Peptides against a protein of PDB entry 9GMZ. Designs and how they scored, part 66

Target 1, 343 residues: chain A of PDB entry 9GMZ
Amino acid sequence: TGFPLELLTRPATERLAYFENYTVAHPRLKEVYEILMRTIAEPAGASFIFVYGASGVGKTTLRLRVEQKLTELALPKLESDRARVPVVGIEAIAPESRYFNWKEYYTRALITLEEPLIDHKFDYGVRGISRDNFGKINVESKVVAPALRRALENALIHRHPDVFFVDEAQHFGKVASGYKLQDQLDCLKSLANMTGILHCLLGTYELLTFRNLSGQLSRRSVDIHFRRYCADSPEDVQAFKSVLLTFQQHLPLAETPNLVDHWEYFYERTLGCIGTLKDWLKRVLSDALDREATTITLKDLQKRALSVAQCQKMFKEIQEGERQLSETEADVQNLRSALGLGA

## One batch from the design tools (peptide; aimed at target 1 Y22 Y33 S242)

Design b2_p25_5_s4 (made by RFdiffusion4, then SolubleMPNN; from b2_p25_5, 14 letters changed)
Fold by OpenDDE base, seed 5:
Structure b2_p25_5_s4 (fold): chain B 343 residues (1-343), chain A 25 residues (1-25)
Amino acid sequence: as target 1 above (343 residues)
Amino acid sequence: MAVEEKEKKEIEEFKKAEEELRKRE
């Protein structure tokens, strides 16, 4: 069963939105989703979850699925607890400067946590934080970062989400000095400790640097590796082909394109990252819809593919991340062997 | 459609794709 055939008579915007909202339930996404949901339900004293993997592996899709599920599970309780928010998720912004903007982070977190649809309005106790006539938060420029932090701590305690998500969390690490990175981690640790709210940081392999810098955070963190599909694994190749087949059935076009026959080209230009694949297909679909095309051709794909140079750069970043993890696994095996524990 | 029903459908669709490819090989 593919896309709803009635979409073929609908506007291009609706057809594109359908594909954008479609998710392939591929094995790696399912695995990480199950681990993440279990960890949120039973954090076992953890204050942090680190979800790391290649850029474009699908971390944002994972976050959004967990947010939807936690919201659905909380609905019966939200009827009685009008103050509660089941989950809060933000994306960390790449700093324009070499320094992470904490003021912007706290502001975005507050705006997201205190959406207009929440009936029970909270007073932040901070001058210069107000609500407009629609209940939207306004933060005046005069409000300083420590006051915004206090407001966020109070809001998190009052709303009591099951988890606080920070997507693109590698942007915390773009600080020029290792010392400033530690300070940022200590700030996040303090937020988690003061609020009692579990934090989930999603990002690239640059998050491994965060894990390694704080031996105290590592003891209170759960690590989840969101792996790409590897071409050297027959099982991973089969899963990747199955993803292509599923996507081709869900492209709202009059003629189903044959994506599977081009699986090697798709792999070459995505490195086994399903998010990168989906974003590529979205661009190509948009172009096809704009031309009122009946299908997608190889030429259409080539026009929107990442360049070889982009893929080579991404692949080097992936290899470095995978190497660091492999070394850690080898160190564990060596430690076990040295302890007389069988490998 | 409830989130759970959507997720169930997506899982079933992926499994069908895996089975279809296995039959072609």
Scores: peptide ipSAE 0.520, ipTM 0.928, DockQ to the pose 0.786
OpenDDE base, seeds 1, 2, 3, 4: peptide ipSAE 0.513, 0.501, 0.513, 0.511; ipTM 0.928, 0.924, 0.928, 0.928

Design b2_p25_6 (made by RFdiffusion4)
Pose (drawn by RFdiffusion4):
Formats: C-alpha cells, structure tokens, sequence
Structure b2_p25_6 (pose): chain A 343 residues (1-343), chain P 25 residues (1-25)
C-alpha cells in the first residue's frame, strides 16, 4: 500500500492535505481506543475516565475519532429521540487567575450544547439565560455559578449525552491553595453523579495529581494509560519501526525515502510518541514541498527537529508519569497481605 | 517489518462489534 500516485500531478497543497488527513492505527492507540469505547458503552457506575498520556501521544486524535465513531450510533437512535446529542466535548480553559474559573467552564459547557431544535428544551431552568434566536446561547453576567451549574445539570439530564469529554483536563489543577485539589474534582464528581453522565478526562501526565485523592473518587474513576512506545521492549521497537515504515510508504513524494535506517534518531527526538513523530514528518514534508524535493534527507529532518533540552524535559516528565503509573506483582502481594486474604 | 491500517479501515472492520456493545446497554 501507499499514497495515491495521482497526487504527484496535483499541487503541493493537495499532498500536504492528504498527509494531514492520514492516520495510523498503531497497536497502542488501537488498544486504548478499544478500552475507551468499551468503557463508554458501559460505564456501570463509573463517573470518570482518566486518559493519561505523554504530550503528543494522540489523546486529542483519539477523542476526535471516538467522537466521530459514537456520532454514527446516534443517527439510528435519533429516530426514537428527536432531541439527543450523542457526544459533548470541550476543553478545560487555563485560567488567568490563580484558581480555575468554574463559572466560565459552566458557560462554555452550556454553550457547546446548542442545537437547532432549541424549542424542544424550552426553559433551561433559571432565568437570565436563553438563546437570542440567532443561533447563539446568551448568558447574563449577573447569573451566578450555582444557578448556571443547575441550568447545565438540567440541560445535560434532558439531552442525556453518551459521554462528556473534557480535553486537557490538567488545567483543573490550577488552584489557589494546596488543599483545594480534592474539592476541584469533587465538584465535577457531584456534577457527573447528579447528571448521570460519564465525564471522560484527557490530559498529560500532570493529570496524575488527580488520580487517587479519595476512595470515593478511586471507585468513581477508571484509569486508561496511553503508553508511549518504549525502547526497552523489543516488541515496542518493532512497532515503532513499523509505524515509520507506514509513514515512509504514505508520505507523498517522487520516491519513498528511507526512514527505518534512521529509526534510532527518530526515537531519540520523539520518545515513541506517534503524534510528535507525525508532526515532525509533516513539518519536514512541508519544508521539502516548498523546494519540490524528490526525497527526504537527514539534513531536512535535523533542520526542523526538536531541541535536545525540550526532549530532556519530555523524557523527565514521561519517566515521572511512568514511574507513578507502574504496577507490579509486589503491589498486588502487598495489597493481598494487608487485606488479610493471604496467597 | 510490516505496515498498519488506518483508523477508518479499523472502524469499518469493527463497526458491528461496537454497535453490539451499545445495543446490549
């Protein structure tokens, strides 16, 4: 397989768009996708899905793909329920203040729930907020956060989404003190419990500070780790080289450049993160198409790679996250012994 | 070495599988 040969006649813009729209279902992403879809289809009391992963591992692409796939299920279901949004997805806003702005979060979450059939919803539940009949949801600055949250709860319970996505969930950790971390997530827990809607949280390894704050949160959450490819296990190396081969065969050029020969350097500057690899390859391809180059040279790759210091910081954070998320037989034995079960 | 499929191809392959999960819910 490979890129369509017809693209050679087309201008560089078509080649670049093709490569941007190209995706690879590498095994780690496939497994994480399968687990996430299975868990969304049947939460069974869980009120959170944590998706831990390094920067550029593909959390956002996963969210988009699962959003698209779930939207497919909604079309047959719509024949039964005219007013139902299948999936709602938003991004956590990094606040300018010391603490996360819950009022702005509620405002944006309610705004994202705009539908053309707004007549079905009627009143949101609290005065002061309504659509301006121009397709935009208007909220009043005098409306307080408890009333806005109550309106969001009512809207969510009415629409009943399958899953609620909060991309970049590490921004929830912006707090004004050292003790507000548990409350920051308890508020979202209460919202999810009352609305009966699973809140899937995606973020980098900084989200691990939101892991196990309390036993209640521990039971109300499901951990999904989007592990990067590690050079330690030969199987992961084989997979990383194979991803490079797929990319080598699928980037539009006159002749396919050799990328497997430089797999070590790619891993050095990408740490196995597939998104980081594709961003680099797309940048190099864009640089090459400017000069109409027939192949990719190592010099081109080196010109638009990542700095050593940046990769050092990436690895440090990744090592800390993998160390925190590691699970061994020793931990299982310790838990067995402490539980008094034995063996 | 070997190559991998796209996410579109994988979702088309597993279309019925994921529908069955939500039908059981």
Amino acid sequence: as target 1 above (343 residues)
Amino acid sequence: LHTYETLDEYEEEKEEYFEELFEKS

Design b2_p25_6_s1 (made by RFdiffusion4, then SolubleMPNN; from b2_p25_6, 10 letters changed)
Fold by OpenDDE base, seed 2:
Order: structure tokens, then C-alpha cells, then sequence
Structure b2_p25_6_s1 (fold): chain B 343 residues (1-343), chain A 25 residues (1-25)
């Protein structure tokens, strides 16, 4: 089934919004979603989940969909437990300075945690944290990072989310020294331990540095690799083509574009990352709607494609991440062989 | 080639499974 044909008579904004909100249940997304949901439900003593994969693979889409669905599943219970927040998600910000801004992190986490429950009063026990007349949290500039941490710990304990998501978590690793990275990881570990809240860090393959540096985090972490589709796998190629087929049916245009015939070009410029593909198609759709075009052409695609140089850079980053994972898998195989378990 | 379902359709097909998974908490 394609898009609702009624959209063809609707404003460009509504047609674009349809496609923006459209999420394909492609095999890799379903797989990671199932693992993530099961791990959130049954963490088995884990304090961390690491979801890593290529930039543009769809991690943010995964997070947002999990947040939505966890909220939907929790609605019946939230009627009886008005203090509870089922899930909280933030995006880590790249530090402008050489140092991660923990004060900003805690502030954003507090704001995000309390926004859905504006009518529910919580005393943070920290001077300089107040609610405005609308119930929004205001944090005064004088509040120091340790006080904000205590406020966040208390809020997380009180609201008891099933998971705390941190997207773009590789930004924690953007510190000049390995020692500072360990201190940051210890800080995150301490927050998870003090609150008893499961933390899910989503990010690029740079998150593997977190796994490598903290043997202690590895013992209490679940790793989820959100893989791209690989051109060397016939099954992955078929899945990628099927995603293109699905998207072409859900572009709200008068004439269905033939995206599948250009699958190699799409693969070349997305590296098998469905998020990158969707974002590309959104840009092209927006342009087509602005021109009142009936369809999308190859020339329209080419105008909004990532450059070859951008793709080459992204591919190098992916190859390095996949290499690191392959080495880890080889180490596991070597360990299994050494234990006599066979390959 | 196949057309994939939406994420929402996929979720609804598995809703009961996930509800049971989170009720045990």
C-alpha cells in the first residue's frame, strides 16, 4: 500500500510532514528495536546499553520510536503512578570548549525529565532550581554542577524511567586526554548506579572507545550494533532495494518515481544507511513540492546528494568502526577456540 | 523485492508481546 492519495490535494507542508513521520520497518531497524526493547524490559543487572553504528544509520529514529512506544505502553500505569516518567531522552551536545559541559548536560536532562509532567511538583532540594508559572524548570546560572547532579539523581529516582537515553553520546569522548574520558565514564557509571536507572547511550562507532577504555562498564553493558546494509551481502542488497521500493510508494507525488532502478547510486551516496537515505529523499521531496513537480528525477536526486568527498569521509569512519568490531569478534572466536567450544 | 510495513504496523502486530514483557516489571 502506498501513501494516502488524498495527500495529493493537500498543502506541501502536510505532504512533507507525512514523509517525515513515515518510518519503514526495515530488517535492521526491527532487529535492533527488538533487542533494545527486550534489554530495557529485562536489563539483567546491566546499567548501560550501547547502541552504536554509522552516522545516518537511523539511531535517532530508533530512539524516538522507542520513546514513543514505551510512553504508549506505560499510559495505563501512569494513571495510577502520576510521579512516573516511562522514558527520558536527551541529545548530548558537542562541547564548544575542550571540556564536556556537565552543567549543561544536567540542566538539559532535568528540563527534559520534567517537561512531560509540568503539573507534578517535585522538590529538587537545590536552591536556584525553580518552576515558572507554567511549571517549566528554570535553572539559575549560579547553580553548580554537583548540585545539578544531585537534582538529576533525585529526579531520576523519583520519576523512575525504564531507560534514560543519551543520543550523540560520542560527544562524551571528545576530550583531549584518555584520563578525562575515564573520569567521564566513571561519572556516568556513578549516575547510573546512584539512581538505579538504565542508561542507553546511542552514537557513532566512536562509542567503541568507551567500551575499550572501561572494562568495568563492559561488565554491566549490553552492546547493540546497528549495522548498515552491506553491498557484499545479497540479502542486504535485497533489503536495501526493498527499502527503496517502499519509499518510492510513500513519496506523496502524482507519479511514483522509480528509485529502485537507481539503487546503486543510492547505495553509493548513503553507504547503506537508511537514515541518510531518508534525509536525502526528504530534501528532494521538499524541492519537488516547492516546484509543484509531479515526480522526482535522477537530476533532482543528484542536486541533493552528498558529495563523493563526504561519502569517502563517512566510509573511512565506518570502515574503522567495523574493523574494530571485527577485531573484537575475532578475539571472541579465538577465545572460544582456546576454550575448546569450537568456532 | 518486497514492500516493508511501517514501524507502527510492526509495533501493533507485536503489541501484546511487548505489553507482556513490560508487565512483568
Amino acid sequence: as target 1 above (343 residues)
Amino acid sequence: LQTFETFDEYFEEHREEFEKLFEAR
Scores: peptide ipSAE 0.643, ipTM 0.960, DockQ to the pose 0.826
OpenDDE base, seeds 1, 3, 4, 5: peptide ipSAE 0.637, 0.641, 0.639, 0.642; ipTM 0.958, 0.959, 0.959, 0.959

Design b2_p25_6_s2 (made by RFdiffusion4, then SolubleMPNN; from b2_p25_6, 12 letters changed)
Fold by OpenDDE base, seed 5:
Structure b2_p25_6_s2 (fold): chain B 343 residues (1-343), chain A 25 residues (1-25)
Amino acid sequence: as target 1 above (343 residues)
Amino acid sequence: LQTFPTFDEYDEEHREEFRALFERR
């Protein structure tokens, strides 16, 4: 089981595209996918899902796979309900200023929700929102954020997605004051409450600050930790090696590289994050294809590896996030012990 | 060491489970 051998005769662009689109069903991805799918299916009164984990763990891959699945599952119902959109996903943009641009957020969300393929044209009741000749939403610069919010609320109610995804949601936290972050969370909470649409925020461990700031949000949220593979766990090391073994079979090269023999180096430069690993291998594959190479070497890997300094920075951020979670787990254990439920 | 399936293979194997999960709505 490997890449289609016919790819070896195809252009470099097709070979690269194959690997880009290739997703390994590794244990942590499957686990989080199952939890997320179940939570979307049965939110049990939750208005928010928080998916947090290391940068490069694979959160965007998770989102895209869930979006694909929700779309697939909704297809039979979409024939009868032409207004429905099964899922909407947006990536939050890092603000250029110290302030989150809500106007841009609402605009992007509205544009994403109102894809041209939707036969049912909805009038948003907002002057300055129109469709072009291709059915794409156009928002005039004069439209203010409160009007865009109303348009988005109406669109979300009308389209009734099973979930609204916000990727890179830690960018909401890049506000200079905790007060402004609370206001942003209250805005998101209000949007979820007004529309009845489940919101899923995906991001780094910085999302844990969101959990701590809003006791009301925490009561209506489900937390999903997308863990990396840890080198101190034999099972995690075996899984990580198995991912390397799988990737080496799916690199469309004439000679299968031995990635597994270099597992420690891969771990050192990915911190057990499979998204980081895939992106690294993608860069190395691109270089190999450009050179018409038959395989990849350790030298090729080293050329495209993250620097030790980058890895050290990422690792500190991971350690801080994992520490905060471990403290929460310890608090739960202490509470259970104090209640007489046992550790 | 074992190879993992593609996510598409995994998704196909669990197709009925996920369908049933959303049909209960």
Scores: peptide ipSAE 0.671, ipTM 0.967, DockQ to the pose 0.889
OpenDDE base, seeds 1, 2, 3, 4: peptide ipSAE 0.667, 0.668, 0.672, 0.670; ipTM 0.967, 0.967, 0.967, 0.967; seed 3 fails the geometry check

Design b2_p25_6_s3 (made by RFdiffusion4, then SolubleMPNN; from b2_p25_6, 12 letters changed)
Fold by OpenDDE base, seed 3:
Structure b2_p25_6_s3 (fold): chain B 343 residues (1-343), chain A 25 residues (1-25)
Amino acid sequence: as target 1 above (343 residues)
Amino acid sequence: LQTFGTFDEYDEENREKFRALFEAR
């Protein structure tokens, strides 16, 4: 079934909101969601989950759907345990300098953990951390990074989330030197160990470099590759076309646009990344609604497409990441063969 | 060529599976 036809008589804002909230249950998203949910439920001694994939593949959508589900599953227990937070998620910020700002990271994490909806007030035992009249945490500028870390450790222990999400986690790797990157990994490892909280780092393929620097993290980590759809796979092409068919039926326009006939152009400008596709269609839908258009044309699509130069840059980054993973898989097979375990 | 359902439909169809997964721990 397509979109509710009553939307055609509704304001442009409501029509756009419908499409923004519409999430396609495409095969790669379901697969990664099931693996991630299972790993969170049964971490089997893991302290880290690494979710890596192309920019725009849908990692943020995955995170938000897992956060929603973990919250839903926790609701019956939250009535009795008012201190518990089922899940916490932050986005890592790119450093303005050659150094990652840990003070800012700890502050943002604390603010997110202590949302006003939590009835149970917690004393952090740190001077300069307070709650305002609205229950929001205020951190004074004088509070130093080590004190913020202790406050975060105590908050994580007290709130006991099932998982701590860090989106755009490749930004931890944006440091000037290899030794500083190791120190950052050790800091994250220490935080996970001290709190007993499972950490899930989501990011681009640059996260692989971060994961590979610590043999100790590798022993206590689960890897999840969120793959794009590949044009060299007939099954992936069919899935990508099916996503286009689904979106065209759920664009709240008077005339259903034929997106499937332009699948090659959509693939060229999204590289098989469904998040990039959805964002592109949102922009085009917004423009069409502003003009009170009955449908979307190829010209409308072209106006909001990523440039060829942008796609070429993104594709090079994807190819490098996919190459590194392929080499790692080959290395594992070679190691197994060398150990006499068979391929 | 077939359409995919919503993620909400998928989540509802698998509700008991995910509930059981988190109750077993």
Scores: peptide ipSAE 0.685, ipTM 0.970, DockQ to the pose 0.921
OpenDDE base, seeds 1, 2, 4, 5: peptide ipSAE 0.678, 0.681, 0.676, 0.683; ipTM 0.969, 0.969, 0.969, 0.970; seed 2 fails the geometry check

Design b2_p25_6_s4 (made by RFdiffusion4, then SolubleMPNN; from b2_p25_6, 11 letters changed)
Fold by OpenDDE base, seed 3:
Structure b2_p25_6_s4 (fold): chain B 343 residues (1-343), chain A 25 residues (1-25)
Amino acid sequence: as target 1 above (343 residues)
Amino acid sequence: LQTFITFDEYDEENREYFRKLFEER
């Protein structure tokens, strides 16, 4: 079934909003979603989940769908436990300086935990943290990072989320000259251990470098690889074409565009990343709606495509990440062989 | 080639599976 035909008589804003809110249940998203939900339900003593994959693969979409589901599942219990927050999600910000700002991280995490909908007032035990008349947290500039950490620890214990999400977590790897990346890992590990809250770090393949530095985190972490669709796999190519077929039926235009016939061009400019594909189609749809166009043409696609230079840069980053994973798999096989264990 | 369902349809089809997964905790 395609989009509701009634949308063709609706304003451009409603037609665009339909496509923005439309999420395809493509094979890789379903697989990673199921693994992540099972891991959150049964962490088996894990303190960390690492979700890594290419930029634009759909990690933010995955996070938002899990947050929505965990909230839905918790609703019956939230009536009795007014202090509980089922899930917390933040995005790590790239520091303006070469150094990760922990004070800002703790402040943002604390603000996100204390959404205005929570009637329960909590004393953080830290001077300079207050709530306004609307329940919004205010953090005074004089509050230092160690005090904000203690406030966040207390808030996480009190609110007891099933998981704490950190998107764009590769930004933790941006350390000052002379600081060890290990110290950042130990800080996160300490926060998870002190609160008993499961942490899920989502990021690019740069997150692998961060994970591999801590042998102690490796013992208490679950890895989830969110793979792109690969052109060397016939099954992946078929899935990617099926995503294009699905999107072309859900673009609210008078004439259905033929996206599938241009699958190679779509693959060249997205590298098999469905998030990048959706964002591209959204931009092109917006332009088409502004012109009151009946369909999308190849020329319309070309105007909003990523440049070849951008795609080449992204592809090099993907190849390096996929190489590191392949080497790790080979190392495991070599270790098993050396131990006299079968492959 | 096949048309994929929406993620909302997928979630509805698996509602009971995810409910049980979190109730047995």
Scores: peptide ipSAE 0.675, ipTM 0.968, DockQ to the pose 0.882
OpenDDE base, seeds 1, 2, 4, 5: peptide ipSAE 0.669, 0.672, 0.670, 0.674; ipTM 0.967, 0.968, 0.967, 0.967

Design b2_p25_7 (made by RFdiffusion4)
Pose (drawn by RFdiffusion4):
Structure b2_p25_7 (pose): chain A 343 residues (1-343), chain P 25 residues (1-25)
Amino acid sequence: as target 1 above (343 residues)
Amino acid sequence: AEEEELKEELDEEWEKQMEEGFPVH
């Protein structure tokens, strides 16, 4: 397999768009996708899905793909329920203040729930907020956060989304003190419990500070780790080389450059994160298409790679996250002993 | 339109990869 040969006659813009739209279902992503879809299809009391992963591992692409896939299920379902949004997805806003702005979060979450059939919803539940009949949801600055949240709860319970996505969930950790971390997530827990809607939180390893704050949160959450490829296990190395081969075969050029020979350098400047690899390859391809190059040289790769210091910071954070998320037989034995079960 | 067609084909290829799995060499 490979890129369509017809693209050679097409201008560089079509090649670049083709490579941008190209995706690879590498094993780690496939497994994480399967687990996430299975868990969304049947939460069974869980009110959170934590998706931990390093920067550039593909959390956003996963969210987008699962959003598209779930939207497919909604079309047959729509024949039964006219007013139902299958999936709602938003991003957590990094606040300018010391603490996360819950009013702005509620405002944006309610805005994202705009539908053309707004007549079906009628009143949101509290005065001061309504559509301006121009397709935009208008909220009043005098409306307080408890009333806006109540309106969001009513809207969510009415629409009943399958899953609620909060991309970049590490921004929830922006707090004014050292004790507000548990409350920051308890508010979202209460919202999810009352609305009966699973809140899937995606973020980098900084989200691990939101892992196990309380037993209630521990039971109301499901941990999904989007592990990067590690050079320690040969199988992961084989997979990383294989991803490079797929990219080598699928980037549009006159002749396919050799990328497996330079797999070590790629791993050195990507740490196995597939998104970081594709961003680099797309940048190099764009640089090469400017000069109409027939192949990719090592010099081109080196020109637009990542700095050593950046990769050192990436690896430090990744090591900390993997150390925190590691699970061993020793932990299972310790828990068995402390529980008094024995063996 | 040609770009939309190629994008649909790529989406279909990715779905097929999700069903069949990724070849590891």

Design b2_p25_7_s1 (made by RFdiffusion4, then SolubleMPNN; from b2_p25_7, 17 letters changed)
Fold by OpenDDE base, seed 4:
Structure b2_p25_7_s1 (fold): chain B 343 residues (1-343), chain A 25 residues (1-25)
Amino acid sequence: as target 1 above (343 residues)
Amino acid sequence: DYLARLAAELEARFDEELERGFPVV
């Protein structure tokens, strides 16, 4: 079924919001979603989940859908345990300086964990953390990072989320000259161990460099590769075309555009990344709605496409990440062969 | 709110699509 036809009579803002909120349950998203949900339910002593994949593959969409589902599943328990938060999700910020800002990270985590709807006021044991009349956390500038960490540890223990999500987690890898990336890993590991809360780090393939630095973290981590669709796989091409078919049915326009006929052009400019595709279509839809257009054309698509230079850059980053994973898979096979387990 | 209703409908639809499978071309 396509979009609700009533949207054609609604304001452009509502039509755009519909498409923004629409998520295609495409095969790679489903696969990663199922693995992630299962791993959260049964972490088997894991303290970390790493979800890595290309920029624009849909990691944020995955996170948001898992957060929603965990919240839904927790609702019956939240009526009895008003202190509990089912899930916490934050985005790591790219540091303006050459080092990761832990103070900002802890502050954002606390603000997100302490939603206004939580009736049970928790005392963080830290002076300079307060709630406003709307229940929003305010952190005074005088509060230092070690105090914010303790507040977060206490809040995570008290609220006991099933998982703590950190999106754009490759930003933890940004350390100043003279700092060790290992210290960042040890800090995260300590937070997970002290709270008993499962951490899920979502990021680009740069997250692999971060993961590989700690053999101890690797022993307590689950890895999930969120793959793009590959044009050399007939199954992946079919799935990508099916995504285009689904999106064309969900563009709230009077005339359904034929996106599928342009699948190669969509693939060229998205590299098989569905998030990149959705963002592109969102921009084109916005332009069409602003013009009160009945449909979108190839010319409209071309106006909002990523440049060839941008695609070439993104493709190099993808190829390097896929190469690193392929080498790791080969290393596992070599290890198995060397152990006499057979290939 | 109309948008909130649409969001909830889209969420339910996503769950249904996960269960029933994805439309294949």
Scores: peptide ipSAE 0.465, ipTM 0.924, DockQ to the pose 0.822
OpenDDE base, seeds 1, 2, 3, 5: peptide ipSAE 0.259, 0.440, 0.390, 0.409; ipTM 0.841, 0.918, 0.899, 0.906

Design b2_p25_7_s2 (made by RFdiffusion4, then SolubleMPNN; from b2_p25_7, 16 letters changed)
Fold by OpenDDE base, seed 5:
Structure b2_p25_7_s2 (fold): chain B 343 residues (1-343), chain A 25 residues (1-25)
Amino acid sequence: as target 1 above (343 residues)
Amino acid sequence: SRMAELAARLRAEFDRELEEGFEVV
């Protein structure tokens, strides 16, 4: 079934928002969603979950759907425990400087934990952290990063989220010359240990560097690879075409565009990344709605496609990540064979 | 709000697609 036909009489903003909020439950998303939900429910002593995959594979969509589900499942308990927050999710921002801004990270995390709808006011015990008349946290510029960390630790302990999400977590790898990526990991590990809160880091294949740096983190981490669809797999090609079929039915236009017939062009310009595909279609839909167009044409797609140069760069980054994982899988098989465990 | 209702319908549709699967070509 496609989009609600009533949307055709609605403003362009509502039609675009429908498509933005729509999510295809494609096989790779379903698989990773189920693994992630199970791991959050039963961490088995894990302190970290690493979700890694190509840029634009759909990691942010995965996070948002898990946050929604955890919130929905917690609603009956939140009526009795008004202090509890079921989940917290932040995006790590690329610093304008070469260095990760911990002060900004802690401030964003605190603001997200203390959304104004929470009736239960917690005092952070930190001078220069206040709430406005709407309950929004204000952090004065004089508050130092160690004080913000203590405030966040206390807030996480008090709110007891089932998981703390950090999206775009590869930005923790942006360390100063002379600082070790290990120091950033030790800070995160300390925060997880001090609070008892499970951390889920979502990011690009650059997160593999975090996994390899700490044999202690590996004992307390679960790894989830969010794979793209590969054109060399007939099953992956069929799944990718099926995603195109579903998206064409959910574009709120008077005439259903035929996206499936152009699957090779969509694959060429998305590399099998469904997030990249959705973002492309969103841009094209916005342009079509602005023109009051009845459908989307190949020419409309071409106007908003990534350039060949962008795709080549993205593909090189993907190939390097996939290579590193394949080498790791081979090393596991070699280790098993060397231990006398059958492959 | 109408937007909140639409978002709730889309969440329910996603949950249904997770259980039943999505349309295959």
Scores: peptide ipSAE 0.400, ipTM 0.901, DockQ to the pose 0.792
OpenDDE base, seeds 1, 2, 3, 4: peptide ipSAE 0.390, 0.395, 0.387, 0.390; ipTM 0.897, 0.898, 0.894, 0.898

Design b2_p25_7_s4 (made by RFdiffusion4, then SolubleMPNN; from b2_p25_7, 14 letters changed)
Fold by OpenDDE base, seed 5:
Structure b2_p25_7_s4 (fold): chain B 343 residues (1-343), chain A 25 residues (1-25)
Amino acid sequence: as target 1 above (343 residues)
Amino acid sequence: SYLEKLAAELEAEFDRELEEGFPVL
C-alpha cells in the first residue's frame, strides 16, 4: 500500500515529514538490522561493534531504527527502573580543526544521555556542569575534557544503556600530526571498559583503519559490513528496482511517478546507496511540493541529482573500501587453508 | 514524562515492513 491519501490535503511540511520518516525495509538494511540487534542482545564479550559501508548507504537510518526498537523493548522495564536510558546515540562531528574535539564529544554525549524529563537526576560532582530549571544539562566553557569524561563514565554507569552509538565515527580518525589513531581507539576502549557499555561505531570504510590498528580491539569487536547494491548482481539490481517501486508509492503526490523506468539513471547517481537515493528523492519532493506539482518528472530529478564528478569521487572511495574487504576475506580463506581447515 | 516522550517517538511502520517485506519486482 502507498502513502495515506489524506496527506494530499495536508500542508507541504507534513507531506515532506511523512517521506522523511518513511523507511524502506530493503534486504541489506534488514540483514544488517538483524545482525546488529542480535549482537547487541548477545555481545559475547565484545566491547565494540563496527558498522562500516559507503557514505549514504543508510547507516544513520539503521542506527535510528535500532534505537527505536531498543526503546520499544525497554519501555515495560523503564516503568520500574526510572534511572535507565535504553540507548544513547550521538553523531561524531567533523571538527573545524584537523583534530577530533573530545570536549565537544563528551558534552554532546552527556546532553543526549541526560534527558531533561528523566527521573533520578544525579549530581556529576563536576563544577561547571549544572541543570537549568527545565533539567537540561549546561556545561561551562571552563570544564576540561578529563572532567567531562568522568562525568560521562558516571552517567553511562548510572543510566546503563544497552548500547552507545557513535555515527560518523570515521571523524575519530581526524588526528593531529604526531598523534596516533591508536590513542583515540585507546580512549574509546577505556570508556567502554570503565563503564561496561557496548559501543557501536558507524561510519565509512575509513573505519577499516581502526580495525587493523589494534589486534586487542579485534578480539573484542564484531564487524558488520553494510553493503551497497551492485549493478553486476542481477539480484541486487532487482532489489534496487524494488526499492524504487516502494519509494514511488510512498511519495505523497497526486500522480505516482514512474521511478522504476529510470532505474539505470538512479543507479548511476546513487551507486546503489539507498540513503543517497532517499536524500535525492526528498530534495525533489520538496521542490515539487513548493510548486504544488502533481508528480515528479525526469527534469525534476536531474535538477537535484549529484554531479558526475561527485559520483566518480564517491565511487572511487567505495571501490577502495570494497577492495580492502575483499583482500581481508581472501586472507581469511588463505589462513584457513594454511591451517588445514577446508575453505 | 520521559516515558511518554519515548512512547511518542516510536514508529510502528518499520516493524510492519520488516515482517511483511517490501514490494519485489
Scores: peptide ipSAE 0.262, ipTM 0.827, DockQ to the pose 0.342
OpenDDE base, seeds 1, 2, 3, 4: peptide ipSAE 0.026, 0.232, 0.048, 0.022; ipTM 0.586, 0.760, 0.656, 0.581

